Peptides against a protein of PDB entry 5HB3. Designs and how they scored, part 71

Target 1, 150 residues: chain A of PDB entry 5HB3
Amino acid sequence: RQMQDRCMSEYNQRIRNAPEGSIDPFRMACYKIIGRCDLSNRSLDGLQTDVNDWIWLQFNLARETDRSLELAGESYGLAELQASIREIGLKHFPKTAAEDTNGSFGMFFYLQILAGMFEQAIAYLYPFSYVDAVHFAIALTYYGLLRPVD

## One batch from the design tools (peptide; made by RFdiffusion4, then SolubleMPNN)

Design b1_p19_3_s1 (from b1_p19_3, 16 letters changed)
Fold by OpenDDE base, seed 1:
Structure b1_p19_3_s1 (fold): chain B 150 residues (1-150), chain A 19 residues (1-19)
Amino acid sequence: as target 1 above (150 residues)
Amino acid sequence: SAAELAQQRKQLAQMLASE
């Protein structure tokens, strides 16, 4: 708790008082990840990140909210991340093969798989690549991750 | 190309970060 409070204090001080361009983005990232500072902002400013970095960050920021500690703070766990991925999918990824001009469907499939949205991922992939969807479905079923609706 | 893929991933990350 003391470490977290210190991180919060240092983070706030640096954001407010540091000269422009003097803030080490990596240090700020540490405050966010380790110190859990400013969790409402789920991006790392000043760092060149890709989709893998983004999803990694989301998982690190997500915490299993002990439902018992429903303190008034916005709990961000796996369920919220899954909801975010669904929303992102609706906004930024093709819904059908006909809409896919850039082959980006694979990335959205990948994000859903990482988030444990296996059934939705397979359902999404199916119209883009039947063969791949079937292969993934078989593999996921083999490992007990896919619950085939009988 | 690998460079094109990297750029696409970067663009996607920016879009994701804006959400």
Scores: peptide ipSAE 0.173, ipTM 0.768, DockQ to the pose 0.718
Fold by OpenDDE base, seed 3:
Structure b1_p19_3_s1 (fold): chain B 150 residues (1-150), chain A 19 residues (1-19)
Amino acid sequence: as target 1 above (150 residues)
Amino acid sequence: SAAELAQQRKQLAQMLASE
């Protein structure tokens, strides 16, 4: 508890008092990832990040920690991440093949798979690529990740 | 191109970070 309090204090102090551009973004990232400071902000400012970095961060922040032990009053787990991905999908990704101008459906499928949203991922992929959806469904079923509907 | 893909991924990451 003392360590977390210190991390939060240092994090807040640096954000408030450090001259603009003087903060090492990697150090701030360490405070966020290791110290779990400011978990409401799930981004790494000042770093060049891509989707893989974002999803990696989300998984690291989304710990199934016992809610009772996290001093940070905000519990963020896999369920919350999955909810976030669903919301992102509704806002930023094509819902139908007709809406897909950039071929971004594959990225959303990828995010859903990473988040363990297998049934939703297959259902999403199906109208874009029937063959691919069937292939993934077979593979997921083989590994016991997709349960066939009785 | 690899550069275009990187830019698309970066743009998407920025959108995701705003959520």
Scores: peptide ipSAE 0.176, ipTM 0.773, DockQ to the pose 0.722
Fold by OpenDDE base, seed 5:
Structure b1_p19_3_s1 (fold): chain B 150 residues (1-150), chain A 19 residues (1-19)
Amino acid sequence: as target 1 above (150 residues)
Amino acid sequence: SAAELAQQRKQLAQMLASE
């Protein structure tokens, strides 16, 4: 807790007082990840990142925490991440096979699976790839992650 | 191609980072 408080203090001080471009982006990333500073901004400014980096960051920031012990704006869990993924899906991913121009449906399926949104993931995948949806449904059912419809 | 895929992934990362 002392380390986290120190990180938060240093992060806030630097973001307010440091000239633009003078802050080491890697140091700021450490404050965000370790100190959980400014969780409303879930990006690493000044760093070149790819989709894998984004995924890694989201799941590292989304922790199961006691909300009663966290200050307002510092709580970010799996439920919030799932909500974000739903919103991202509505904005940036194809809703039907006819809208799929870049083959990006697989990435959205992957994000939903990682977030534990299994029923939604299978339902989404089915119109794009029937065979893959059935295979994943069987596998998820085998591991007890998907309930068969009776 | 691998280069085209990398560009697509970069564009997606930028979109995701804006959320």
Scores: peptide ipSAE 0.212, ipTM 0.789, DockQ to the pose 0.788
Fold by OpenDDE base, seed 2:
Structure b1_p19_3_s1 (fold): chain B 150 residues (1-150), chain A 19 residues (1-19)
Amino acid sequence: as target 1 above (150 residues)
Amino acid sequence: SAAELAQQRKQLAQMLASE
């Protein structure tokens, strides 16, 4: 708790008082990841990141913890992440095979799978790749992660 | 190509970061 409080204090102080551009973006990233500071901003400003970094960050920031037990003043869980992924899908990924130009459907499928959105992921993948969708559906069902329709 | 894929991933990351 002491560490968390210190992180928050330092983060707030730097955000408010540091000259623009003087803050080490890696330090700020540490405050975000370790200190869970400013969880409303789930990006690493000033750092060159790729999609894997983004994915890693989102899932590390998302905590399945009771809000009362959260050391951070803010709460961000899997449900919020799932909602974000859904919105991202609507905005940035093809909705149908006809809209797919770059094969990016696979990334959105991957995001949904990571987020535990199994039924939605399979449903999404099916029109793009029947074989893959069936394959994943079988596997997910076998491991009890997908509920077959009665 | 690998370079094209890398560029696409960067663009995607930027899009995702803006959300």
Scores: peptide ipSAE 0.214, ipTM 0.790, DockQ to the pose 0.760

Design b1_p19_3_s2 (from b1_p19_3, 14 letters changed)
Fold by OpenDDE base, seed 3:
Structure b1_p19_3_s2 (fold): chain B 150 residues (1-150), chain A 19 residues (1-19)
Amino acid sequence: as target 1 above (150 residues)
Amino acid sequence: MAEELEKQKKELAEALSSE
């Protein structure tokens, strides 16, 4: 708690008082990751990031904590991450093979798998690659991650 | 090919960070 409060204080002070361009983006990233500062903004400003960095950050910020213990008043857990991935899928990824122009369906499949959205991931992959969907379904079932509909 | 993929990943990350 004391460390988190200190991180939040320093983070807020720097955002408010630092001259433009003088903020060390790596230091700010450390405050965000360690202190979970400003959970409404889950990005690393001033850093060159890709989708892998984004998803890594989301998982690091996500916590299954008792809501009563969160100082920021905002809870961010696996459910919220999964909701975000669903929204991203609706906005930025092809819904059907006919809409696929750049082969990006694989990235969305990957994001869903990472988030534990196994049934949705297989259902999504199936129209794009039948063979791959079947192979992943077999593997996920073998490991007890895919629940067969009884 | 690798450069184009990295560009697409960056563009997607930027889009994701704006939400």
Scores: peptide ipSAE 0.115, ipTM 0.724, DockQ to the pose 0.753
Fold by OpenDDE base, seed 2:
Structure b1_p19_3_s2 (fold): chain B 150 residues (1-150), chain A 19 residues (1-19)
Amino acid sequence: as target 1 above (150 residues)
Amino acid sequence: MAEELEKQKKELAEALSSE
């Protein structure tokens, strides 16, 4: 708690008072990750990141906190992350095999799996790769993560 | 193939960070 408060204080002070171009983006990233500062902005400004960095950040920022204890009215948990992934899927990924020009369907499948969206992930993968969808469905069922509709 | 995949990952991350 004390460390988080300190990180938040330093983060806010630097954003408000630092001269333009003087902010170390890595230092700001550390404050953001440790302090969970400014959860409305879930990006690392000034850093070159890939989709793996992005999703890692989302999971690090996502917390199932007692909503009652989060002083800042902005809760970001797994449900919000799943909603974000769904929205991203609608905007940036092919909806059908016919729309897939670059093979990006696998990335969206991966994001859904990471977010625990197992049923949606399998349903999405099925029209792109039947064999892979079946294999993942078997594995997820074996581990009790996929609930077949009785 | 690896370079194209990395490019796509970067482009996607940029798109995701802008939302």
Scores: peptide ipSAE 0.117, ipTM 0.724, DockQ to the pose 0.750
Fold by OpenDDE base, seed 1:
Structure b1_p19_3_s2 (fold): chain B 150 residues (1-150), chain A 19 residues (1-19)
Amino acid sequence: as target 1 above (150 residues)
Amino acid sequence: MAEELEKQKKELAEALSSE
């Protein structure tokens, strides 16, 4: 708690008071990650990031806390992450094989798998790659991660 | 192919960060 409070204080102070261009983006990233500062903004400003960095950050910021104990109105857990991935999917990824011009379907499948959205991931992959979808479904079922529809 | 994939990853990351 003390470390988190310190990170939040430093983060807020720097955002408000630091001269333009003087902010070390790596230091701010550390405060963001450790302190979970400003969870409404889940990006690392001033850093070149890729999709792997983005998803890594999301998982690091996500916490399963007892919502009853969170005094701070900002809860960010797995459910919120999954919701974000769904929204991203609707905006930035092909919905059908016919819409896929760049072969980006695999990335969205990957994001869904990482977020534990196994059923949705398989359902999404199926029209793009039947064979791969079946193989993943078998594997996920074998490990008890995919719920067989009775 | 690798360069195009990296470009797509960056573009996607930018799009994701703007959400």
Scores: peptide ipSAE 0.119, ipTM 0.725, DockQ to the pose 0.796
Fold by OpenDDE base, seed 5:
Structure b1_p19_3_s2 (fold): chain B 150 residues (1-150), chain A 19 residues (1-19)
Amino acid sequence: as target 1 above (150 residues)
Amino acid sequence: MAEELEKQKKELAEALSSE
């Protein structure tokens, strides 16, 4: 708790008082990750990041906490991450094989799997790659991660 | 192939960070 409070204090102080261009983006990233500062902004400003960095950050910031203990707007757990992945899917990924121009369906499948959205991931993959969808479904079922609809 | 994939990952990350 003391370390987290210190990180939050330093983060807020630097954002408000540091001269423009003097902020080390890596240092700010450390404060954000360790202190979970400003959870409304889940990006690392001033850093070149890819989708792997983004998803890694989301999982690091996500916590299963009792909502009763969190201030309004600071709750970010797996459910919120899954909701974000759904929204991203609707905006940025092909819905059908006919819309797939660059093979990006695999990335969305990957994000859904990481977020534990197994049923949705398989359902999404099926029209793009039947064989792969069946193989993943078998594997996920074997590990008890896929719940077949009776 | 690798370069195109990396480009797509960066473009996606930029889109995700702007939301």
Scores: peptide ipSAE 0.121, ipTM 0.730, DockQ to the pose 0.760

Design b1_p19_3_s3 (from b1_p19_3, 13 letters changed)
Fold by OpenDDE base, seed 2:
Structure b1_p19_3_s3 (fold): chain B 150 residues (1-150), chain A 19 residues (1-19)
Amino acid sequence: as target 1 above (150 residues)
Amino acid sequence: SAAKEEAMKKEMAAALASE
């Protein structure tokens, strides 16, 4: 708690008082990730990030707030992340094999798997790669992550 | 919030566009 308060104070001071562009983006990232400062901004400004960096960040920021704390402000948990991934999928990823020009279906499958959206991930993959979808379904079922339909 | 979701989507979209 003391560390968080210190991080918040430093973060606020730097944002307010530092000349534009003088703040180390890595330091700002640390304040966000460790200090949970300014969680309204889920981007890392000034850093080159890829999809893996993005998803890693989202998982780190999406802490389960104890339901007891849900009485407080905007909670962003796994459910919200999953919702975001669904929306991203609808907007930016192919819905059918015919729409897949860049082979990007695999990335969306990957994101869904990471987010624990197993049933949706398999359903999505199936029309693109039947064999892969079946293999993943078997594996996920084996580990108890996919509920087989009786 | 809608703003957070939008920011995330933009970042993810940017990341996807860079790959």
Scores: peptide ipSAE 0.061, ipTM 0.674, DockQ to the pose 0.091; fails the geometry check
Fold by OpenDDE base, seed 5:
Structure b1_p19_3_s3 (fold): chain B 150 residues (1-150), chain A 19 residues (1-19)
Amino acid sequence: as target 1 above (150 residues)
Amino acid sequence: SAAKEEAMKKEMAAALASE
């Protein structure tokens, strides 16, 4: 608690008082990740990040919301992240093999797997690669991660 | 390409920020 308060204080002080562009982006990233400062902004400004960095950040910023904290402010947990990934998929990723010009279906499949959206991931992959979808389905079932619908 | 990946990330970040 004391560390968080200190981080928030330093973050607010630096944002307000530092000349534009003088703040080390890595330091700001530390305040965001460790100090959980300004969680409404889920990007790291001034840093070049890849998809892996982005998804890592989202998972770190997502709280394990104990059910008890549902009443307070914007809780962003796994469920919200899954919802966001679903929306991103609908807007920015191919729905069919015919729409896939860049092979980006694999990235969306990967994001869904990371987010624990196993059933949806397999269903999504199936029209792109039947063989791969079946193999992943078998593997996920073996590890108890895929629940067969009776 | 790295550029397409960056564009996708930016779009993903923007999509999350707009919620």
Scores: peptide ipSAE 0.052, ipTM 0.685, DockQ to the pose 0.212; fails the geometry check
Fold by OpenDDE base, seed 4:
Structure b1_p19_3_s3 (fold): chain B 150 residues (1-150), chain A 19 residues (1-19)
Amino acid sequence: as target 1 above (150 residues)
Amino acid sequence: SAAKEEAMKKEMAAALASE
């Protein structure tokens, strides 16, 4: 708590007092990740990021607290992240093989797997690559992550 | 919150556009 409060104070001070663009983006990222500062903004401004960076950030910023222990504040946990990934998928990724122009279906499959959306991931992959979907389904079942439908 | 979710979506969209 003390560290977080200190980080928040320093973050706020720097945002208010530093000239625009003078703050090291990596330092600001540290305040966000470690200090959990300004979590309403889930982007890292001033940094070149890719999808891997984005998903890594989302998991780091997500709270793993039991809903029962979370005070009346805004909670953003795994469930909310999963919902966001679903919505992103609907907007930015191909729904059918015919819509796939750049092979991006694999990325969405990957994101769903990372988010623990295993059943949905397999269901999504199936029309793009039957063989791959079956292989992943077998693997996920082996690790106890996929519940086979009888 | 809705605001956090929207920020996430925007970043994701930007990341996808950069690849």
Scores: peptide ipSAE 0.038, ipTM 0.631, DockQ to the pose 0.056; fails the geometry check
Fold by OpenDDE base, seed 3:
Structure b1_p19_3_s3 (fold): chain B 150 residues (1-150), chain A 19 residues (1-19)
Amino acid sequence: as target 1 above (150 residues)
Amino acid sequence: SAAKEEAMKKEMAAALASE
């Protein structure tokens, strides 16, 4: 608790007192990832990141907070990450094959799989690629990740 | 394809900007 409070204090002081552009983006990233500072902002400002960097960050930020720490701060776990991915999907990814202009449906499918949203991922993929959805469903079922509907 | 990857990165960047 004391370390987290100190990190938050230092982070807030740097944001408020540092001249614009003087803060090393990598240092700020360290405060966010290690210090869990300002978890409401889930982006790394000033860094060029790709989708893999983004999802890696989200998983790191979604670490199970010890219940003892949940009392004092914003808890962000897997459920919140899954909610965020769902929201991203609704805003930025095609909902139907007719809306798919760039073939980006595969990325959203990939994100859902990484987040453990297997049922939703298969349901999403099905209208874009029936064959792929069936193959993934079989594979996920084999590994016990997809529950067959009785 | 490289084009698909760039499109996906753009969508992710937009998602990050909205959060």
Scores: peptide ipSAE 0.038, ipTM 0.667, DockQ to the pose 0.520

Design b1_p19_3_s4 (from b1_p19_3, 16 letters changed)
Fold by OpenDDE base, seed 2:
Structure b1_p19_3_s4 (fold): chain B 150 residues (1-150), chain A 19 residues (1-19)
Amino acid sequence: as target 1 above (150 residues)
Amino acid sequence: EKKKLEEQKKKLAEALSSE
């Protein structure tokens, strides 16, 4: 709690008083991750990041706690992240094998798996790679993560 | 190939961060 309060205080001071471009982006990232400052902005400005960094950040910022227990006063959980991934998928990833020009389907499959969207991930992968979809389905079923269709 | 993949991942991350 003390650390979080300090992070919030320093974050607020810097955003108000620091000249533009003078703020260390790594420090700001620390305040966001540790201090949970400004959770409405789930990006790290001024840092070179890839999709793995992005998804890692999303999971770190997501909480499975009730809003009343969140010290940041904002609620962003796995459900919201899953919704975001779904929306991103609709906008930025191929919907069918015929639309796939760059082989990017695998990345969207990966994001869905990380987010626990197992059924959707398998369903998505199936038209792109039947063999892979079956193998993942078997594995997920073995671990009780894939719900059988009733 | 590895470099191209990393560039694609960065481009995707930028797109994801803008959503």
Scores: peptide ipSAE 0.153, ipTM 0.763, DockQ to the pose 0.721
Fold by OpenDDE base, seed 3:
Structure b1_p19_3_s4 (fold): chain B 150 residues (1-150), chain A 19 residues (1-19)
Amino acid sequence: as target 1 above (150 residues)
Amino acid sequence: EKKKLEEQKKKLAEALSSE
């Protein structure tokens, strides 16, 4: 608790008092990841990040909060991450093969798989690549990750 | 080609971070 309070204090002080551009973005990232400071902002400002960095950050910030200890803040867990991925999919990724101009469907499939959204991932992939969807479905079923709807 | 892909990933990450 003392460490977290200190991290929060230092984080807030630096955000308020440091001249623009003088804050080490890596240090701020450490406060966010380790100190869990300002979890409402799930981005790393001032860092060149890609989709892999983004998803890595989301998983690190998403904790199965033992409901008891993180009393005060908005709990961000796997369910919230899955909801975010669903929303992102609706906004930023093609819904049909006809809408896919950049081949970005594979990235959304990948994000869903990482988030454990296996049934939705297969259903999404199917209209883009039937063969790949079937192969992934077989593999996921073999590992007991797909629940076949009786 | 690789550079173009990285730029696309960056743009997507920026869009994702704004959500």
Scores: peptide ipSAE 0.156, ipTM 0.763, DockQ to the pose 0.731
Fold by OpenDDE base, seed 1:
Structure b1_p19_3_s4 (fold): chain B 150 residues (1-150), chain A 19 residues (1-19)
Amino acid sequence: as target 1 above (150 residues)
Amino acid sequence: EKKKLEEQKKKLAEALSSE
């Protein structure tokens, strides 16, 4: 608690008082990840990040909120992350093979798998690659991650 | 091909971070 309070204080002080461009973006990232400062902003400003960095950050920021301690604060857990991925998918990824101009369907499939959205991931992949979807479905079922629809 | 893929990943990350 004391460390978190200190991180929050330092984060707020730096945002308010530091000259523009003088803040070490890596330090700010540490405050966000460790100190959980400004969780409403789920991006790392001033850092060149890729999709892997983005998803890694989302998972680190997403904590199992003890539902019992859900004070009125913004809870960001796995469910919220899954909702975000779904929303992103609707906006930025092809819905059909005909819309896939850049071959980006695989990345969205990957994001859904990482977020534990297995059924949705397989359903999404199926129209793009039948063979791959079947192979993944078999594997996920074997490991008990895909619920067979009775 | 690798450069093109990296660029696509970067563009996607930028789009994802803006939301």
Scores: peptide ipSAE 0.153, ipTM 0.759, DockQ to the pose 0.778
Fold by OpenDDE base, seed 4:
Structure b1_p19_3_s4 (fold): chain B 150 residues (1-150), chain A 19 residues (1-19)
Amino acid sequence: as target 1 above (150 residues)
Amino acid sequence: EKKKLEEQKKKLAEALSSE
């Protein structure tokens, strides 16, 4: 708690008072991750990041802990992350195999799997790779992660 | 191939960070 409060204080102070470009992006990232500062902004500005960094950040920010215990007024959990991934999918990933020019469907499948969106992930993968979708569906079903529609 | 993949990941990350 004390550490979080300190992080929030320092974060707010730096955002308000620091000259533009003078803030160490890594320090700001630490405040965001540890202090859970400004959870509405789920990006690391000023850092060269890839998709793995992005998803890692999302999972670190998304907590399943009881909302009552989080000092942050904003609750960001798995449900919100899943919603974000869905929105990203609609905007940035191919919806059909015909639209897939870059083979990026696999990345969106991966993101959905990581977020526990198993049914949606399989449904998405199916038109791109039938064989892979079936294999994943079997595996997920075996582990009780895929709920077949009765 | 690796370079192409890295470039794609970078472009995607940029797109994701803007959301």
Scores: peptide ipSAE 0.159, ipTM 0.768, DockQ to the pose 0.798

Design b1_p19_4_s1 (from b1_p19_4, 12 letters changed)
Fold by OpenDDE base, seed 5:
Formats: C-alpha cells, sequence, structure tokens
Structure b1_p19_4_s1 (fold): chain B 150 residues (1-150), chain A 19 residues (1-19)
C-alpha cells in the first residue's frame, strides 16, 4: 500500500507539473498498473500497443466487485469489460462475412472468448466459419463452459 | 503474412483510438 500511495502521488505530480513530452510513457504505465492511478483512463498513452496489450491491461485493471457496495462510476469488473467488448464489436467489427476485412472477425471472437462470452462468441463465429464454430463449441462443452442445447 | 499482420494492427489502432 505504501508503494501504491507513492506511485499515485508521483503520477499526480507528473501529470500536473511535467512539461509536455518530457514524461517517460513506460514510467507512467507503471504508475497506472502498480499504483492503479486514474482508472477511468484504461489506456497507455504514448505507447504502441496491440490487442493483446489492451486485453491484458483491462484484466489487470479490472477487479472483482461486490455490487451491493460499489459506488456509481467507481467499479470496473468482468461485467463492465464484457460490456466494453460488446460495444467495441457493435461499433467496429464486421457483422457478416461480406464485411470482413483481413480476418478481423477472428480478433473479435478472440476477445469474446478471453472475456468468457462463450455463447456470444460461438454465435458470432458461426456465420464466418461453420467448421471452427462447431469445433470450439465441442471443446467448450467438453470443459463445461458451454451448455448443450436440445 | 507480414502484410496481413500489419493490416490487423492498423485496424486495431483505429479501434483502440475510438474506444
Amino acid sequence: as target 1 above (150 residues)
Amino acid sequence: DAARQAARQAFWNQVAAAS
């Protein structure tokens, strides 16, 4: 906790006082991850990141929350992450195979699987790749992550 | 393969910037 408090203090100091462009983006990333500073901004400014970096950061910043104790605008858990992925999908990812560009449907499927959105992931994948959807459905069912339908 | 990877990265950059 002492280290986290120090990180928060230094983060706030630097964000307010440091000249523009003088802050090491990796240092600021450390403050965010270790110190949990400014959790409303779940991105790493000044760094080139990919989809894996993004999802890794989301899971590290997300926490298990008690809905009965949470205050409005403070909590970010699995449910909020899943909601974010849904919104990203609706806004940016292809809805049909005809809209697919560079196999981007697979990336959305990947994000949904990592976030535990198994039924939605299979339903999304099915029209793009029937064979892959069936194979994943079988595997997920085997591990008890997908319920068979009669 | 490299070209496809670059295209996917470019796509993600757009998604991340807008989210």
Scores: peptide ipSAE 0.443, ipTM 0.897, DockQ to the pose 0.532
Fold by OpenDDE base, seed 3:
Structure b1_p19_4_s1 (fold): chain B 150 residues (1-150), chain A 19 residues (1-19)
Amino acid sequence: as target 1 above (150 residues)
Amino acid sequence: DAARQAARQAFWNQVAAAS
């Protein structure tokens, strides 16, 4: 707890008092990841990040249990991450092939698979690629990750 | 490929900024 207090103090102090451009983004990332500071902001400011960086961060910040004894008192688990991915999908990702311009449907499918949202991922992929959806469904079923309907 | 990658990154930046 003492370490967390120090991390939080330093994190807040740097955000408030450090001259613009003087903050080491990687150091701030360490406060986020190791110190679990300011978990309500689940982003890494000042760094060029991609979808893999984002999802990696989310998994690192998420706990298997929704209970936290951390100073922030914030709960963030797999369920919350899955909810976040659902919301992102609804807001930003194409719903049909006609809406897709850059193959971004694959990125959303990727995120859903990583988050264990297998049924939703298959359902989403189906209208974009029937064959791929069927193949993934078979594979997921084989590994016991997808249950066929009765 | 570079253009496609740039487009994907731009798209994700928009998503991340709005999240």
Scores: peptide ipSAE 0.437, ipTM 0.895, DockQ to the pose 0.459
Fold by OpenDDE base, seed 2:
Structure b1_p19_4_s1 (fold): chain B 150 residues (1-150), chain A 19 residues (1-19)
Amino acid sequence: as target 1 above (150 residues)
Amino acid sequence: DAARQAARQAFWNQVAAAS
């Protein structure tokens, strides 16, 4: 708690007092990850990141903890992350094979799987790759993560 | 392959920036 409090204090101080553009984006990332500062902003400004960096950050920020126990006073859990992924999908990812460019459907499938959106992921993947969808469905079912239809 | 990866990264950058 002491470390988090200090991180939050430093974060707030730097946000308010540091000259624009002078703050090390990696330092700010540390404050966000370790100190859980400013969780409403779930991006790393000033850093080039890929999809893995993004999803890793989201999972680290997403907590299933009582809000009252969070120093940040902000609530962001798996449900919110799943909602975010859903929205991202709706806005940016192909809905049909005809819309797909450079296999971007796989990236959305990947995000859905990581977020535990298994049924949605399989349903999404099926029109793009029947074989892959079936294989994943079988595997997920085997491990009890996908429920077969009655 | 490299070109496709670059394209995917560019796509993600667009997604991330807009999200």
Scores: peptide ipSAE 0.438, ipTM 0.896, DockQ to the pose 0.554
Fold by OpenDDE base, seed 1:
Structure b1_p19_4_s1 (fold): chain B 150 residues (1-150), chain A 19 residues (1-19)
Amino acid sequence: as target 1 above (150 residues)
Amino acid sequence: DAARQAARQAFWNQVAAAS
């Protein structure tokens, strides 16, 4: 807790008082990840990141919370991450093969799989690549991750 | 394909910025 408090203090100090352009984005990232500072902002400003960086960050920031104990605090767990991914999908990713450019559907499929949204991922992939969807479905079923509806 | 990769990165940048 002492470390977290120090991180929070330093984070706030730097955000408010640091000269423009002097903030080390990597240090700020450390405050975010280790110190859990400013969790409402789940992005890393000043850093070029890709989809892997993003999802990695989301998982690191996500925590299992006993919602029964949290009366006032915002909880960010797997469910919230899944909701975010769904929202991102609805807003930005192609819904049909005709809308797809550069194979971006695969990126959304990838995110859904990582977040454990297996049924949704397969359903999404199906119209883009029937063969791939079937293969993934078989594999997921084999490992007990996909529950086929009888 | 480098061009496709660049396009995907650009796409993700837009997604991330808007999320």
Scores: peptide ipSAE 0.444, ipTM 0.898, DockQ to the pose 0.531

